# Designs tried in a protein design run: peptides against a protein of PDB entry 5HOI. Part 74

Target 1, 351 residues: chain A of PDB entry 5HOI
Amino acid sequence: FRYMPFSPAGTPFGFTDRRYLTMNEVGYVSTVKNSEQYSITVSFFDVGRFREYHFEDLFGYDLCFLNEKGTLFGQSKTGQIQYRPHDSIHSNWTKIIPLQAGERITSVAATPVRVIVGTSLGYFRSFNQFGVPFAVEKTSPIVALTAQNYRVFSVHYSQFHGLSYSLSELGTSSKRYYKRECPLPMSLPNINSDMKKDANLDYYNFNPMGIKSLFFSSYGDPCIFGSDNTLLLLSKWRSPEESKWLPILDSNMEIWKMSGGKETTDIHVWPLALAYDTLNCILVKGKHIWPEFPLPLPSEMEIRMPVFVKSKLLEENKAILNKKNEIGADTEAEEGEEDKEIQIPVSMAAE

## One batch from the design tools (peptide; made by RFdiffusion4, then SolubleMPNN)

Design b1_p13_1_s3 (from b1_p13_1, 6 letters changed)
Fold by OpenDDE base, seed 1:
Structure b1_p13_1_s3 (fold): chain B 351 residues (1-351), chain A 13 residues (1-13)
Amino acid sequence: as target 1 above (351 residues)
Amino acid sequence: SLFDQIAKAFARK
């Protein structure tokens, strides 16, 4: 296992000179290789609220976090971070994070009030929006971070314990834990099943944990979207005894339903954010599970707990078709072998 | 296309 730089919904270069460093509901950050340099573009979905900007990157930033006020960049090997406000009124700042031998920055997050840096040795570093340090804490190795206001959702990895998560609040004087290194019930990518598709190997080399994204919902609940394409939401996190992960969307199941029960291998959900009851996402068509260039427009997918088993729906539809064929055998309807779409029950059809 | 149908169905909500 190797610690790789993680950014929410970041994409690999693959065989191209370009990738997305990060994307969410605010916009998307792209980088293009130009010899030994990179050109970074910060783009927005709300073009009326924000102006796209670009700059030359001489450092090779491989970490990024976008919010409504600015973009945080990081270089995993050198420890350099840069915060760039979207507004020209506020100055950019740069800082070097001290790294030990072999230590890497693995994830960065930024809110309008906090900057967070996590490392492969489990150093959790917190700053204000101006890069003034608050604290350094030693945790289990950090593999992913997201933040909203003062709250931080961190994912940790141990070779002995697997994936864990923390939920914390970064006050001015202290860090409060709501959850501290609790087990994360997310499936890791299975090398034997998932790697049989060459197109996935490049992605898992880029992101070994298979975490496509993590974010806070509009209600402030931690969300994570893994390699299984299931959106998990942490419910009731304010009550330690009642807190649970809810599988609020199986995106593979939703694509299967929307296809009329046809197996699709060329359509993929790429998560951006969870609004109220809707997953904002990119629908990706093709061999790669990640969006390429140009970025498609975001789509909205209604959240729905996976209460139905695909096999049972297929059996029920076969039984209905067999009954119709037994009744219809007396009518010479030469209805040709039209690819009879699986009749999804009206209660399961997305209204 | 199936993709356009899916995309259109999701974009209508």
Scores: peptide ipSAE 0.008, ipTM 0.530, DockQ to the pose 0.672
Fold by OpenDDE base, seed 5:
Structure b1_p13_1_s3 (fold): chain B 351 residues (1-351), chain A 13 residues (1-13)
Amino acid sequence: as target 1 above (351 residues)
Amino acid sequence: SLFDQIAKAFARK
């Protein structure tokens, strides 16, 4: 196993000179290789609220987190971090995170009030938005971070215990835990099933946990989107005994429904954010499961609990087809080989 | 949350 730098919805280079460092509901950050240098562009979906900007990166930033106030960059090996406000009023700042031998920054997060750095040794470092340090805590190895306001959602990995998560609030004087290294019921990438497509191997080498993104919903609930393309939401996290992960969207099932029940292997959901009851995402068409250049426009996908089992729907549709063939024996209607769209019952499309 | 309402709506069917 190798700890890799994680950023929310970040993409690999693949066979190209460019990739997305991160993307979310605010925008997308791209980097382009230029000899030994990189050119970074910070782009926004709301072009009326924000102005795109670029800069030359001499450090090779491989970590990024975008929020409404600025962009945090990090270099996983050197420990360098840089915060760049989107406005010209606030100054950029740079710091070096002290790393032990073999330690890597694995994830960074930034809010308008906090900066968080997580490492492969489980060092959790917190700062204010000006880079003033608050604390260093030792946790299980951190593989992913996201943050909203004062709240941090962290994903941890242990070779003995698999994936765990923490939900914490970074006050001025103390860290409060709502959840502390609790089991995360997310499926890891299945090498045997996913390796059948060479295009997936490049992605799993880039992101061995298969965490496409993690974010807080508009309601402040932790969300995670794994390699199984299921959106998980942490419900009732304020009540320790009532807290549960809810599979709020099976995106493979939704693509299958949208295709009229056809097996599609060339359409992929790339998660950005959860706004109310809608997943903001990129619908990726092609061989790669991640968006290429140029970035397609964001799409919206309604959240739906996967109450229906695909196998039952296929059995019901076969039973309906068999009944139609038993009744239709008397009419020689040459209805041509029209693509028998699986009629998804209107009750399943409207709920 | 809106989600607890949706989850309650699905648990009632």
Scores: peptide ipSAE 0.000, ipTM 0.373, DockQ to the pose 0.030
Fold by OpenDDE base, seed 3:
Structure b1_p13_1_s3 (fold): chain B 351 residues (1-351), chain A 13 residues (1-13)
Amino acid sequence: as target 1 above (351 residues)
Amino acid sequence: SLFDQIAKAFARK
C-alpha cells in the first residue's frame, strides 16, 4: 500500500495532461500540466455568485479543498500549502508544513474558519483561516479529510486495523471528539475484480482506497462514497451508542433502475455533495469511472435505502410478463418484439 | 414510506 494524496472527488490524469484536483457542490478545480508547470483553474457552478479564476502553479499542487470562501491547495511531498480566498478582501497565504523523511501530506480540508492538514504519519495539524496554527496531534495515519464549519471528518488507515474514522470539533480552546478512530465499515477495492478493466487501473493507482469522495451533508452528517458506489452516512453521531453507518444510496442500483433494468457499464455516479435527500453528483458516461473534460452538469439523485434486490425485481417483472402473456394468448396481435422496458413499480419509489 | 421514516430519523437529530 502507498499513501497517495487524496482530495474529495479528485480525478487522475490518466493519459491526459489535465485532471480535476477536487470537486463538490461549490465547483471544481482543474489543473493542466504545461511543461514543468501547472495551470490551475477554480470554476464554480453558481456563476452568478462566483467568478472563475486561474493561476500558474509552480509547485505542482496535488491536494485541493474547495469551499464557499476559498480554495486550499497542498503539495504532498514538499509540505507547501496555499489558501486562496475567492474574494479580493482577504490575501492569499502560503505555508510550509514540516514533514519528516518519507512523510507526505495525504489530505487537506478547509472551512471558512479552519484549515486542516493530515499526513501519512498521522500528524493532524489545525489552523485558522489565516494559517495561524492551533495544535498538532498525533493520530493513526490519515488518508482522507473533510470539514464543515468547526467539524472534521477524518479517515485513517492502519496496516493492522484497516480503515477507521474520527469525527471531531475544532473549537477555539480545544478539540472535542464525537468519534475517535472507530472502525469504518467501508469496502476496499477488490483488486482482482475491479482492476481487470484497464480503465479502472489508473484510478486505483491514483486512489488505492477507492474513496471517491467524503463530505458533510447539509444536516452536518459525515458521508463517504467508496469504490462500491454506495453512499454511507453516519447517523446519530452525537449519541456514541446509537451512532451507525447507513447505506443511504446504492448508486449502481439507481443507475440500473434509471436504465429501465438494463445493465449499463458505461454510466457512473461521481459524488459531489448530499443536500437534504438528494445526492448531487456527476453522471459520467464512457469508459472511465471519473468525469473527463468538459465537466457535465451536476445531476440530483434521490437517496434510497437499498431495500430492493435486483434479482427480486427481475423475478417480479418476469412474473408480471408471464401473467400478461397467459391473459394475452387469446388475441393474435403480432405486436413486434419492442424492447419491453422493465416497468419499475412506481410504488417502490414512494415507500 | 421508508423514506419518511429515514427523513424523520434524520430530522430527529
Scores: peptide ipSAE 0.005, ipTM 0.369, DockQ to the pose 0.036
Fold by OpenDDE base, seed 2:
Structure b1_p13_1_s3 (fold): chain B 351 residues (1-351), chain A 13 residues (1-13)
Amino acid sequence: as target 1 above (351 residues)
Amino acid sequence: SLFDQIAKAFARK
């Protein structure tokens, strides 16, 4: 196992000179190899609110976090971080994070009020938006971070305990834990089954945990989207005893429904954010499970708990077809092979 | 929905 730099919805280079460093509901950050340098572009979905900008990257930033106020960059090996406000009013700042021998920055997060750096040795470093340090805490090795306002969702990995998560609030005077290194019930990539496709091996080498993204919902709930393409939401996190992970969307099931029950192996959901009851995502068509260039327009997928079984839906539709054929036997209506869309039961919205 | 139209357009090509 190797600790790799993680950024939310980041993509590998693959066989190309370009990749996405990160993407979310605000926009997408791309980097292009140009000889020994990189050109970084920060692009936005709301072109009326934000102006696209670019700069030359001499450091080879491999970590990124985008928010509504700025972009945080990091270099996993050197420990350099840079915060770039989107406006020209506030100054950019750069800082070097002290790293031990072999230590890597594994993830960075930024909100309008906090900057967070996590490392492969489990150093959790917190700063204000101006790079002024608050604290350094030693945790289990950090593999992913996201943050919203003062809240931080961290994913940890231990060789002995597997995946865990923490949910904390970074006040002015102290860090509060809502959850501290609790077990994370996320499925890890299955190397033996999933890696039979070359495209999946390249992605696994880039992201060994298979965490496509993690974010806070619009309601402030921690969300994670793993290699199984299931969106997990942490419900009732304010009540330690009532806190549970909810599988609020099986995106493979939703793609299967939208295809009329056809097995599609070339359509993939790439998660951006959860806004209310909709997953903002990129629908990716092709060999790779990640978006290429140019970026497709975002799509909205309604969240639904996976209560339906494919086999049962296929049996029910076969039974409906057989009943229609028994009633229709008296009229030689040309059964054109109309692709009989599987009637998916209208899921009652779980109130 | 626009999503369903896009999804159907992706599934048909």
Scores: peptide ipSAE 0.010, ipTM 0.539, DockQ to the pose 0.169

Design b1_p13_1_s4 (from b1_p13_1, 6 letters changed)
Fold by OpenDDE base, seed 5:
Structure b1_p13_1_s4 (fold): chain B 351 residues (1-351), chain A 13 residues (1-13)
Amino acid sequence: as target 1 above (351 residues)
Amino acid sequence: SIFDQIEKAAARK
């Protein structure tokens, strides 16, 4: 295992010269490799509110976090970070994060009020939006970060304890923990099952934890989307004893329902954000589980707890088909067996 | 469905 730079919904280069550094509900950041240089483009979904911009990257930024006010960039090996406000009124700033031998920046996050840097040694560094440092804390190794306002959701990895998470609030004078290195019940990528496709190997090498994205919901709840394509939401986190992870969407099940119960292997959900009761996502068609270029338009997927078992739905549909064949012995032709769409109950059909 | 839109969009490429 090696700590890799993580950015929310970031994509690998694959066999191309370009990738997405990050994407969310605000927009997407792409980088194109040009010899020893990179060209970075910051694009937005709301083209009326924001203007796309680009710049030459001489440092090879491999970390990114996009918010409504600016973009944070980081270089995992050198420790360089750069914050670029979207508004030209505010100045860009650059800093070098001191790294120990073999230490890497593993994740960065930025809000309009905070900048956070997490490392492979578990250094948690906090700054204000102008890059003024607040504190350095030693935690378990950080593998992913996201932040909303003053709140930070951090994912940690230990070889002994697996995945854990923290939920903290970065005040002006102190850090408050709501959760501190609690077990994270997210499935890790299974090399034996998931790696049967070469495309999954490339993604695993890019993102060994299989965390496609993590974000805060519109209600301010921590969300994580893993390699199992399940969206987890942290419910009741203000009450330490009542806090639980809820599987609010099985995206593989929703794709299966939307296909009329056909096994699809070429459609993939790429998570952006959770807005109210809908997952904002890119629906990817193709060999790769990540979006290619150009980026498809975002889609909305309604959140639904996976209450239904696929096997039970298949058994119920077989039982309905058998009953129809017993009643229908008198009328017409052998329409081929292949195209019998599973009648998903209307209450279960994704619109 | 969003699925049918994706299928139709992919069939056009």
Scores: peptide ipSAE 0.011, ipTM 0.560, DockQ to the pose 0.123
Fold by OpenDDE base, seed 3:
Structure b1_p13_1_s4 (fold): chain B 351 residues (1-351), chain A 13 residues (1-13)
Amino acid sequence: as target 1 above (351 residues)
Amino acid sequence: SIFDQIEKAAARK
């Protein structure tokens, strides 16, 4: 296993000169390789609220986090970070994170009030929005970070213990843990099944954990979207004994339902954010499981607990068809091989 | 339907 730089919903270059560094509900950050340099563009979905901007990147930033107030960039190997406010009122700042030999920045996060840096040796570094440091903590190796306001969701990986997570609040005086290195019940990518398609190999080389994204919901609940395309939400995290991960959406099941029960292999959900009861996502059509250029418009997918089994829905639809054929036996069989769309119950169809 | 959204997004290419 190699610790790779992670950014929420970041994409690989693949065979192209361009990729998304990160994307969420605010917008998307792209980088284009130009000889020895990179050109970074920060784009927004709300073009009325924000103005797109670009700059030349001489450092080769491979880490990014976008929020409503600014963009944090990081270079995993050099330890350089840069915060760029979207507003011109506040200055950009740059800092070098001290790294030990072989240490990498693995993830960065930024809120309007905090900047967080996580490393492959488990150094958790916190700053204010101006790059003034708080305490440094040593944890298990950090593989992913997200943050909302003062709250941080961190994913850790140990070769001995697998995946764990922490949920913490970075107050002014102290760090509080709601969860500290608790087991994360997320499935890792299955090398033998998922990597058989060349198109997926590039992605899993880029992101070995298969974490497509992690974010906080609009209600402030930690969410994670893994390689199994299941959205997990951490419910009741304020109550240690009641806290649990809920599989609130099987996106493969929802794509199957939306296709009228056709097995589709060319449509993929790319997660951005969870707003109330809807997953904001990019619907990717094509060979790659990640969005290419240009970025499609975001779509909304209603969250639904995966209670339905495909086989049962297929059996129920066959039983309905057989009953219709038993009642309709007197009308001439027009042998139209019309691909009989599976009538998904209206209550199960996403509108 | 999200499918109509996918088709509309695909037709914009």
Scores: peptide ipSAE 0.011, ipTM 0.582, DockQ to the pose 0.168
Fold by OpenDDE base, seed 2:
Structure b1_p13_1_s4 (fold): chain B 351 residues (1-351), chain A 13 residues (1-13)
Amino acid sequence: as target 1 above (351 residues)
Amino acid sequence: SIFDQIEKAAARK
């Protein structure tokens, strides 16, 4: 296992000179290899609210976090971080995070009020939006971070304990834990089954945990989207005893429903954010499970608990078809091989 | 439909 730099919804280069460093509901950050340097572009979905900007990156930033006020960049090996406000009113700042031998920054997060740096040795470093340090805490190795306002959702990996998560609030004087290194019931990538497709191997090498993204919902609930394409939401996290992970969307099931029950292997959900009851995502058509260039427009997918089993829906539709054929037996209408679109109940059809 | 969005996005490639 190698600790890789993680950014929410970041994509690999693959065979290209360009990738997305991160993307969410605010926008997307791309980097292009240009000889010995990189050109970074910060793009936004709301072009009326934000202006796209670019800069030359001489450091090779491999970590990124985008929020409504600015972009945090990080270099996993050197420990350099840079915060760039979207406005020209506030100054950019750069800082070097002290790293031990072999330590890497594995994830960074930024809110309008906090900057967080997590490392492969489990150093959790917190700063204000101006790069003034608050504290350094030693945790289990951090593999992913996201933050909203004062709250931080951290994913940890231990060779002995697997995946865990923490949910904390970074007040002015102290860190409060709502959850501290609790087991994370996320499916890891299945190396033996999923790696038979070369495209999945490249992605696994880029992101060995298979965490496509993690974010806070619009309601402030931690969300994670793994390699199984299931969106997990942490419910009731304010009550430690009542807190549970809810599988609020099986995106593979939703794609299957939307396709009329056809097995589609070329459509993929790439998660951006959860707004209310809707997953904001990129629908990727193609060989790669991640978006290419240009970025498609975001799509909205309604969240639904995975209550339905494909096999039962197929059996029920077969039973309905057989009943229709028993009632309609008097008219020799050549029912041609009409592509047997599974009649998904209208209440279950994605609009 | 989200499908129409996919087709529109695919047709822009």
Scores: peptide ipSAE 0.017, ipTM 0.619, DockQ to the pose 0.134
Fold by OpenDDE base, seed 4:
Structure b1_p13_1_s4 (fold): chain B 351 residues (1-351), chain A 13 residues (1-13)
Amino acid sequence: as target 1 above (351 residues)
Amino acid sequence: SIFDQIEKAAARK
C-alpha cells in the first residue's frame, strides 16, 4: 500500500496535463502542468462574492483545501505548505513541515481559524490561520482530513485495523475528542471488480482508499463519500453511545431511478458538499468517474435513505406489465427487459 | 430533472 496525497474531491491528471486539486461548495482549484512548473487557478461558484485568481506554482502542490477565506496548498514530499487568503488584505504565508524519511503529508485542511496537516506516519499538526503552531500529536496514519470551524474529521488507515475515523475539536488550549480512531464502516475499492476498467485503475492509483470526498454538513455532521458511491453521515456524534453512520444517499440507486430503471454506466456523482437535505455534486457523464474540463455546473440531489430494493421494484413493474397484458391493453413493443423503463412510484422518484 | 441538468452539462462540452 502507498499513501497518496488526498484532497477533497480532487481528480487525477489521467491522460491530461490538468486536474482539479480540490473542489467543494465554495469553488474549485485546478492545476495545469507546464513543463516542470504548474499554473494554479482558484475558481469560485459565487463569482459575485469572489474573484478568480491564478499563480505559478514552482513547488508542484499536490494537496489543496479551499474555504471561504483562503486556500491551503501542500506538497506531500517536501512538506511545504502555503496559505493564500482570497482577500489581498491578508498576506500569504509559507511553512515547511518537518518530515521524517519516507513520511508524506497525506492531507491538509483549513478553516478560517485552523490549519491542519496530517501525515503518513500519523503526525497531526495544528496551526492557527496565520500558521502559528499549536500542537503535534501522534495518531494512526492519516489518509484524509476535513475541517469546519474548530472541528476536524480525520480518516486513518492501519494495515491491521483498516479504516478508522476521529472527530476532534481544536480549542485554543486543548484538543477534545468526540470520536478517537473509531472503526469507519466504509467499503474500500474492490481491486478485482473495479480495476477491470482502465479509467478506474487511474483513479485507484491516484486515490487508493476510494474516498471521493469528505466534508462537514451545513449542520456540522461529518460526511464521507466512498468508492461505493454512498454518502455516509455521522449522526449523534455528541452522544458516544448513540452515534452511528447513516447511509443517507445511495447515488447509484438514485441514478438508476432517474434513468427509469436502466443500468447507466456513464453517469457518475462527484460529491462537493451537503447543504441541509441536498447533496451538492457534479454530475459527470463519460468514461471517467471524475469531472473533466470544463467543470460542469453543480447539481443538487436530495438525500434519501436507501430503504427500497431494486429487485422488488422490478418485480412490481413486471407484475404491472403482466396485468396490462392480461387486460388486452395494446402490446407496447417488446423492448428487451433491460431497456424497459420501470414505473417508479412518485414517493420514490426523485423530483 | 437531474437528467436535464446532465444533458445540459454534456451539451456544453
Scores: peptide ipSAE 0.017, ipTM 0.621, DockQ to the pose 0.160

